# Peptides against a protein of PDB entry 9IZ0, part 163

Target 1, 345 residues: chain A of PDB entry 9IZ0
Amino acid sequence: ITCLGSNGHTYKQLVKGGNDDLRQDAVMEQVFEQVNGFLRSYRKTSQRNLSMRTYKVIPLALKTGVIEWVQDTIPLGEYLDSAHKVYHPKEWSLSTCRKLIAEKQMEDLETRLKVYDLVCRHYRPVFRHFFLESYADPVQWFTTQTNYARSTAVASVLGHVLGLGDRHGQNILIDKTSGEVIHIDLGIAFEQGKKLPVPECVPFRLTRDVVDGMGITGVEGVFRRCMEFTLETLRREEDSLLSVLEVLRYDPLFSWLISPLRRMKKQKMQLENFNQPESGNITTDASRDPKIQRNNVSGESEAERAILKVRQKLSSTLSVEASVGELIRIAQDPSYLALMFCGWS

## One batch from the design tools (peptide; made by RFdiffusion4, then SolubleMPNN)

Design b2_p18_3_s3 (from b2_p18_3, 11 letters changed)
Fold by OpenDDE base, seed 1:
Structure b2_p18_3_s3 (fold): chain B 345 residues (1-345), chain A 18 residues (1-18)
Amino acid sequence: as target 1 above (345 residues)
Amino acid sequence: EEEEKLKKLREELEKLVE
């Protein structure tokens, strides 16, 4: 839809309907705006214009709302699929890579590592080309690549601290003007991604293509330093951040748990990538509900556990540098990436 | 074609896992 703003400007808006809980997105965007306040108040982050890119979410009803149309963006996964076909036309298709990883999903770690390594050799990084193609001016190229590394660093720290899940290439937009990342579909937070059929094992997305977009230094330099400054800011503002999260504890519209419907939708999407469309009536016999022990952990007890995990992630037991170093190591570790739905790109 | 590539790739993966 197109809306006329009170300022006389027309804004394109996307109406989402269906199974997406836009209240979760709206709440997480509010948390990001508070964090952006902290980043603006701290010299080391403010001097670098560090922010989590946000978008406007207006929940209208259960599962219906209006989101800001983020103009001049592309999903990371859409760019990477297109660019990989151009730069590496002799390598494997994304569908081939997905199918192989999926087929070996139930195998041991050693087998999954061998498959991951093989996929990596036949699907090389291309995301550097986004900046080389889009920006002919060397100053614009350097600026946008720097903005990408900075925004990715902020999003990586926040994604880890808040336990943001479902960070696949379609849920990460690239702003074609600034080079900044925009995270969308925020309804899997507080480590609920570990409860997906393919558990999320990495603290944030730092795949080979995510690193390739940082240029020749990779994670070393701008990205690492901006993660350090972001984590230093969040540790400084721990009590302020926890106070913001405590407000959510009492929001009856905020779900600290992944909804069974969203889990089933993600399960179906993961399984549909296995099935070629054989026209067979798979009557999903809904009867094999795996006895997910509904630990009737009250929503309050899940909120408390989530807040405690945020506090633990903000602990000053390790230096900022040591904490960031370990996060970067884990996020790039093949033993974790091989377990992911798309850890190679 | 893509199915034959996948078949060859499975056979190559099986040989790497054995």
Scores: peptide ipSAE 0.031, ipTM 0.680, DockQ to the pose 0.040
Fold by OpenDDE base, seed 2:
Structure b2_p18_3_s3 (fold): chain B 345 residues (1-345), chain A 18 residues (1-18)
Amino acid sequence: as target 1 above (345 residues)
Amino acid sequence: EEEEKLKKLREELEKLVE
């Protein structure tokens, strides 16, 4: 839809209806705006214009809302699939890579590492080409690549601290004007990504293509330094951040747990991405609901556990540099990436 | 000392991934 704003400007809006609870997205966007306040107030982050890119979410009902349509964006996964076909037309298709990883998902770590290495050799990074193709002016190229590395660093720290899940290439938009990343579909937070059919085991997305977009320095230089400054700001503002999250503990509209319906939807999407579209009507007989022991863990107990986990991630036990170094190491570790749904791109 | 702190953090992160 197109809405006329009170300022006389027209805004494109995406109306989502159906099973998506936009309340989670709206709450996470509010947390990001508070964090953006901290980033603007702290000299080391404000001097670099560090921010999490946000979008407006207006929940209208349990399953309906309006989302700001971010113009001039492309999903990371859409760009990477198209660019890979152009730059590496003799390499394996994304579907072939997904199939091989899926066929070996129940095997041991050693076998999964061998499959991951094999996929990586036949699906090379291309994301550097986004900046080279989109920006003919060298100053604009350097500026947008710098903005990408900065925004990715902020999103990586926040994604780790808040335990953001489901960070696949369709849930990360690239702003074609600024080079900044925009994270969407924020309904998997506080480490609920570990409850997915393929558990998330990395702190944030730092795949080979995410790194290739940073240019010749990779994770070194702009990205690492901006992660350090962001984490330093969040450690300084720990009590303020925890106070924001504590308000959510008492919000009856906020779910600290992944809904069974959202879990089933993600399971279906994972299965559809593993299976080529053979037109078979898989009547998934919904009858075998295994007895999910409803441990009546009160939503309050899960909120308390989530807040405690955020506090632990903000611990000053290690230096900022050591903490960031370890996060970068784990996010790039083949032993974790080989276990992921799409850890190679 | 920092290496032992890094080791503990790795053990906590591994328990986080399990």
Scores: peptide ipSAE 0.017, ipTM 0.510, DockQ to the pose 0.025
Fold by OpenDDE base, seed 5:
Structure b2_p18_3_s3 (fold): chain B 345 residues (1-345), chain A 18 residues (1-18)
Amino acid sequence: as target 1 above (345 residues)
Amino acid sequence: EEEEKLKKLREELEKLVE
């Protein structure tokens, strides 16, 4: 939909209807705005303009809402598929890589590691080319690459702390103007990504292409330091962050569990990537929504477990440097990435 | 001491990932 603002400007808006609970996205965006307040108040994060990039979500009903259209963006996965065909035309296609990983999904870790290594050798990183193509001026190139590393660091810490799942290349947008990352489709949070048909085993997305976009220093520089300053801010503001999450505990509209419908949609997307889409209009008459009596008791117990996990992730038992070092290690570990649906890019 | 804390965190993160 295109809306005319009171200022005479036209704004494009995305209307999502159906089974996507936009209330979860709206709530998570409110949490990000509070965290952005903490990042602005702390000198080490404020001096670097660290923020989670947000967008407006207006829930209109239980299953319908309006999302702000993020202008001048591209999905990371769309750019990477296009760029890989240009820069590495003799390497394997994304579909070939997906097929090989999926054919070995039920095999042991040793076999999956061998397949992952083989895929990595035949599908090289290309995301550095985004910055080289988009910014002819060296100052703009350096600024946008720095903004990318900063925004990715903030999103990685917040993604880990809040247990954000479903962080595939279509749910991460790149702003073509600033180089910042924008996370979308926030409906899998608080470790519910582990309940997916392919469990999520990494704290955040730090694949070879995500690292290639950081330039020659990779994770060692702006990214690591910005993760450290972000985690230091969140540890300082732990009680404030937990108080924001406690307000959500009593929201009868917030779901601390993955919806069965989102789980089924993800299962279908994982299965349909095996078979070319036959254009069958499966009008699934979704009219039989069983009245899932949300037993308030089950939702409260899940919220308490989620808040406890957030508190554990903010623990000062380790230094900020040691905690960030371990998160970066795990997020890049082939033993975890080989288990992912798309851990190579 | 820091290595033992790192080992415990790895075990907790592994149990979180499991």
Scores: peptide ipSAE 0.010, ipTM 0.446, DockQ to the pose 0.025
Fold by OpenDDE base, seed 3:
Structure b2_p18_3_s3 (fold): chain B 345 residues (1-345), chain A 18 residues (1-18)
Amino acid sequence: as target 1 above (345 residues)
Amino acid sequence: EEEEKLKKLREELEKLVE
């Protein structure tokens, strides 16, 4: 829909109808607005205009809401699939890579590492071309690539601290005007993704294409330094951030428990991203409910555990530099990337 | 065509895992 604002501006909005609870997304956007306040208050982050890009989410009901349509954006995964066909037309298709990783999903780590390496050799990074194609002016090219690295650094720290899990290429938009990243579908937070059948193993997405977009310095330039400044700011504002999360503990709109519907939808999206729709009636026999012992973990005990994990991630036991160094190492470790649904791109 | 390519890639992968 298109809405006319009281300011005379027209806003395109996506109306989500059906089983999508937008309340989690709206709450996470509010947390990002508070964090953006902290980032503006500190000189090191403010001088660099560090922020998490936000979008407006208006939950209208339990299963209905309006999302701001982010203009002039493209999903990272859509760009990468298109660019890979242009720049590497002799390499493997994304469908081929996905099928091979899926077929070996139940194998041991050694086997999965061999498959991951093979896929990586036949599917090379291309995301640097986004900046080279989109910005003919060298100043615009440098500015947008810098904005991308800064935006990705903020999103990576927040993704780790708030446990947003695997941000797959369809959940990351690229702003074609600024080069900034916009994270969408925030329905899994506080490491709830680790409770999925395919557990999220990385602190944030730092795949080869995510790094290729940072240019020649990769992670060792603007990205690392902006992660350090962001983490330094969050450590200074630990009590303020924890106070914001304590408000969410008592928010009846926030669910500390992953809804069965969201779990099923994420599982189905994981499976559908592997299977092109061949018209086979795979009756998902719902009878293989693994006896996940529903320990009646109260939503309150999950909230307390989530807040404790945030506090642990903000611990000053390690330096900011050491903590960021370890996060970057883990996020790029083949032993974790080989376990992901799409760790090669 | 794509199924035959996948079959060959599976056979190559099996030989790399052995």
Scores: peptide ipSAE 0.021, ipTM 0.560, DockQ to the pose 0.041

Design b2_p18_3_s4 (from b2_p18_3, 13 letters changed)
Fold by OpenDDE base, seed 4:
Structure b2_p18_3_s4 (fold): chain B 345 residues (1-345), chain A 18 residues (1-18)
Amino acid sequence: as target 1 above (345 residues)
Amino acid sequence: ELEELEKLLRELLLKLVD
């Protein structure tokens, strides 16, 4: 739909209906706006205009809502798939890489590392070309690449601290005007990504293509420094951030747990991305509800554990530099990336 | 420091295109 604002501007909006609970997304966007307040109040972050890019989410019902349409964006994964075919037409397809990783999903770490390395050798990074293609003016090129590194740094720290999951290339948009990243589909937070069929084991997405977009300095330039300033701000504002999260503890509409339906939907999407459309009627008789022992872990006990994990991630036990250094190391570690659904790009 | 480096990189990039 297109809405006319009271300011005379027209806004495109996406009406989302069906099976997605937008309340989780709306709450996470509210947390991001509070964090953006902290980033604006702190000199080191405000001078760099550091922010988490937000979009408006208005839940209308349990499964329907209005999402702000972010204009002039592309999903990172859509760009990477198209660009890889252009720049590396002799390399493996994304489907071939996915298949090889899936075939080894149940194997040991050593076997998975060998397959990951093999995939990496046949699927080279291309994301630097986004900036080179989109911006003919060198000042605009450098500005947008810098904005990308800055926004990725903020999103990486905040995504780690809040335990934001499901950070695949379709849930990360690139703004074609600014070069900034926009994170969407925020329904997996507080480390619930570790409960997915393919558990998330990295703190944030820092794959080879995510790094290639940062240019010649990679992680050691703008990205690392902006992560440090963002983490320093969040540590300073720990009590304020925890107070925002405590309000959510008492929201009866907020779910600290991944819904079984969302988990099953992500499981199906992971499986469908591996099956070529061979016409076999797999009547997946959805009737075998695996007896997930509903350990009656009260929603309060999960909220308390989530808040405790946020506090632990904000701990001053390590310096900001040491903490950021370790996060960058873990996020790029092949031993973790080889375990991901798509850790190579 | 970082802002000065970014400024210097912009100035260097401009000189490479000139």
Scores: peptide ipSAE 0.022, ipTM 0.533, DockQ to the pose 0.011
Fold by OpenDDE base, seed 2:
Structure b2_p18_3_s4 (fold): chain B 345 residues (1-345), chain A 18 residues (1-18)
Amino acid sequence: as target 1 above (345 residues)
Amino acid sequence: ELEELEKLLRELLLKLVD
């Protein structure tokens, strides 16, 4: 839909009708706005304009809402599939890679690592080309690549701390104007991604293409330092962040657990992406909602466990540099990426 | 050209990291 604002500006909005619980997305966006307040308050983060890019989510009902249409964006996965066909036309298709990984999903780690390495040799990174082809001016190219590395660093720290899941290439948008990342579909948080049919085992997405977009320095320089400054800020504001999360403990609308319906929907999309890799059409099939009695006691215990995990991730037992170094190592580890749905790109 | 751009980028990255 297109709305005319009271300011005379026209806003495109995405109306999601169906089974999408936008309340989780709206709550996570509110948490990001609070974190952006912390990032603006500290010199090291404010001088670099570090922020999580946010979008407006207005839940209208249990299954309907309005999402701000982020203009001038492309899904990372859409760009990468297109660019890979252009720059590496003799390499394997994304469908071939997905099939080979899927066929070995039930095999041991050694077999999965061999298939992952084989896929990686036949599917090379291309995301550096996004910046090179979009920005002919060297200053604009450098600025947008820097903004990408900065925004990815903030999103990586927040994604780890809040346990954001389902960070596939369709849930990460690239702003074509700024080079910044926008994370969407925030309904898998607080490590509920580990409960997916393919468990998430990385702290954030740091695949070869995500790194290739950072340019010749990769994770070194801008990305690493911006992760460090972001984590330093979150450690200083631990009590403030935990207080924001404690408010969610008492929100009867917030779900600390992945709903069985959302789990089934994500499972179906994973299976469909294995069997039909080209059909980007999210068919909202209206499966019947079984009235699962939410035992209130289970929700409070899960909220407490989630908040405890956030506190543990903000622990000062390791230096900021050591903590960031370990997160970067784990996020790039083939032993974890080989277990993921799409760890090669 | 690409190597000179890489060198300029390393120098600019060092300055933005300060």
Scores: peptide ipSAE 0.022, ipTM 0.580, DockQ to the pose 0.013
Fold by OpenDDE base, seed 3:
Structure b2_p18_3_s4 (fold): chain B 345 residues (1-345), chain A 18 residues (1-18)
Amino acid sequence: as target 1 above (345 residues)
Amino acid sequence: ELEELEKLLRELLLKLVD
C-alpha cells in the first residue's frame, strides 16, 4: 500500500496478512534500537557511526502487520545473480550450483566439501562490482564500501549474539545510497534456525561474495575492527542487553519458539532453494500436535536457555580479538559453508 | 589506482577514527 504521511510524503508499505507473525520482527527491531543506543554512547563505535540498520515494523494483530518499504535497496541475492551473469557469463548458473549441492545433501562431509569446492571454482565472487559500478566518484565508492563493511560487522556480531538465522541473500538488503546492509525477516532468533531441516551452522553470513564486497582487504581491517568494537560495546553493556531480553522473557506476545507455521514456511523455502521435488512425505512427525499449547513452562525454559546463550556469547573469557577471530574463522570455514543451501556466494 | 586509493583512504579513516 501507499500511505500519505502527515508531512505530505507518500510512503510505500508492505502489508503482511494471514500467517506472518511480525511481532518477533518488531521485537528484534526494538532490541536493535537499544543496541544502537549503546553503540552511540561509546567513542569507538560512535565515531565510526556503527549501527544496525533498522526498519519500521508495526504489528497490527497476531498475524498481520505493516512493514516499512525500504527505498533504494536491492536484495543481495538478486544483485549477485544478475552480476554473476554479467561478469562471469561462462561460469555455472546459480540453479546448476544449487542442484549439485542438493544432490549431495545426504552425503558425508568429505563428499560435500568436494562438491562445494567444485561449485566455488565455477561460481566466482562478484560483489565488489556493486561498489565499482554504482559509484563513479572514488570518494563515494570508498565511503559506501566502508559503510558496507561497518554495517556487515555490526550485523554479524548481533547475528551471532542474538542467534539470528536464515540470513540468506534474499533476507539481506543493500542500501544503494549508503552501501549499508539491512537485515529483513527477523522471525528466527536465539538459534531457532538450528532447529530447521537445514540447520544454520555459521554464526553469521560471511560467504565469499559477502567478503568480496569488503574490497581488497576482505575481512581484515574495517570489518574485523568494527566487529571488535561492536563486541566490546556489547560486552560492556551485557547487563543492559540482558535486562532488555529479560523483559521479553515475560512478554506473553513474544515467542521464544518458532511457530509451527513459520517453521513450515521456512522448510518450504529451504526445500525450494534445494530444488528438491515436493516429496509430499514431509513426515510431519505427527507427535508435534499443532495443539502444542505453549506450555508456559516450555516458553520460559527456552527464554532462559536463550538468555544464557547470549550471556555465554558475551563472556569475557577470551579477548575481544580472539573471540572475533574465532567467529570470522568459523563463518568462513568450508566445513560449515558446504552444509548450507548457498554457502558459496 | 582504485586499490591504492582504497589503501590511502583506509589509512586516513583509521587516523581520523582512532
Scores: peptide ipSAE 0.024, ipTM 0.624, DockQ to the pose 0.012
Fold by OpenDDE base, seed 5:
Structure b2_p18_3_s4 (fold): chain B 345 residues (1-345), chain A 18 residues (1-18)
Amino acid sequence: as target 1 above (345 residues)
Amino acid sequence: ELEELEKLLRELLLKLVD
């Protein structure tokens, strides 16, 4: 939809309809704005302009709303597929890599690691080229690459703490002006990504292409230090963050669980990404809404478990440096990446 | 170390623009 603003400007907006609860996205964006307040108040994060990039979500009904169209963005996965064809035209296609990984999805870890390594040798990282192509001025190139590493660090810490799932390359936008990442489709939170047909085993997306975009230092630069400062801020503001999440405990409309419909839709998308996208209008006849009697008691117990897990992730048992070091290690571990739907890029 | 590396990279990049 295009709306005329009171300022006389036209704004493109995305209307999402269907089975996705846009109130989850709106609530997560409100949590991000509170976290951005903490990041602005703390010297180490404020001096680096650390923030989670947000977008406006206006829920109109349980399953319908308006989302801000983020201008001048590209999905990470769209750029990577295009760039890989340009820079590595003799390597395997993304579809070939996906097929080989899925053919081994039910095999043991050793077999899956062998196929993952084979795919990695035939599909090399290209995301560094985004910055080299988009920014002819070296100062602008360095500034945007730095902004990318900073925004990815904030999103990685916050995504881990809140247990954000479904962090595939189509749900991560790159701002072409700033180099910052924008996370979209936030309806899989509080570790519900582990309940997907292909469970998410990593704390955040830190694939080879995500690292290649950080430049010559990879994770051992701006990224690691910005993760440390972000986690230090969230630990300092633990009670404030938990208080924001506790308000959601009393929202009877907030779902702490992945909806069965969203789970089925994600399962279908994972299966259909193997067949050519026939533009079939999937009019899934929404008629069988099973009366999910939200037993209020079950919702409260899931909220309490989610808040407890957030508190556990903010624990000061390990140093900030040790905690970040372990998160980076796990997020890059081939034993976890080989289990993902697309862990090689 | 890392702030020094960021500084060195900035100084290197500035010298590539000159």
Scores: peptide ipSAE 0.024, ipTM 0.546, DockQ to the pose 0.011

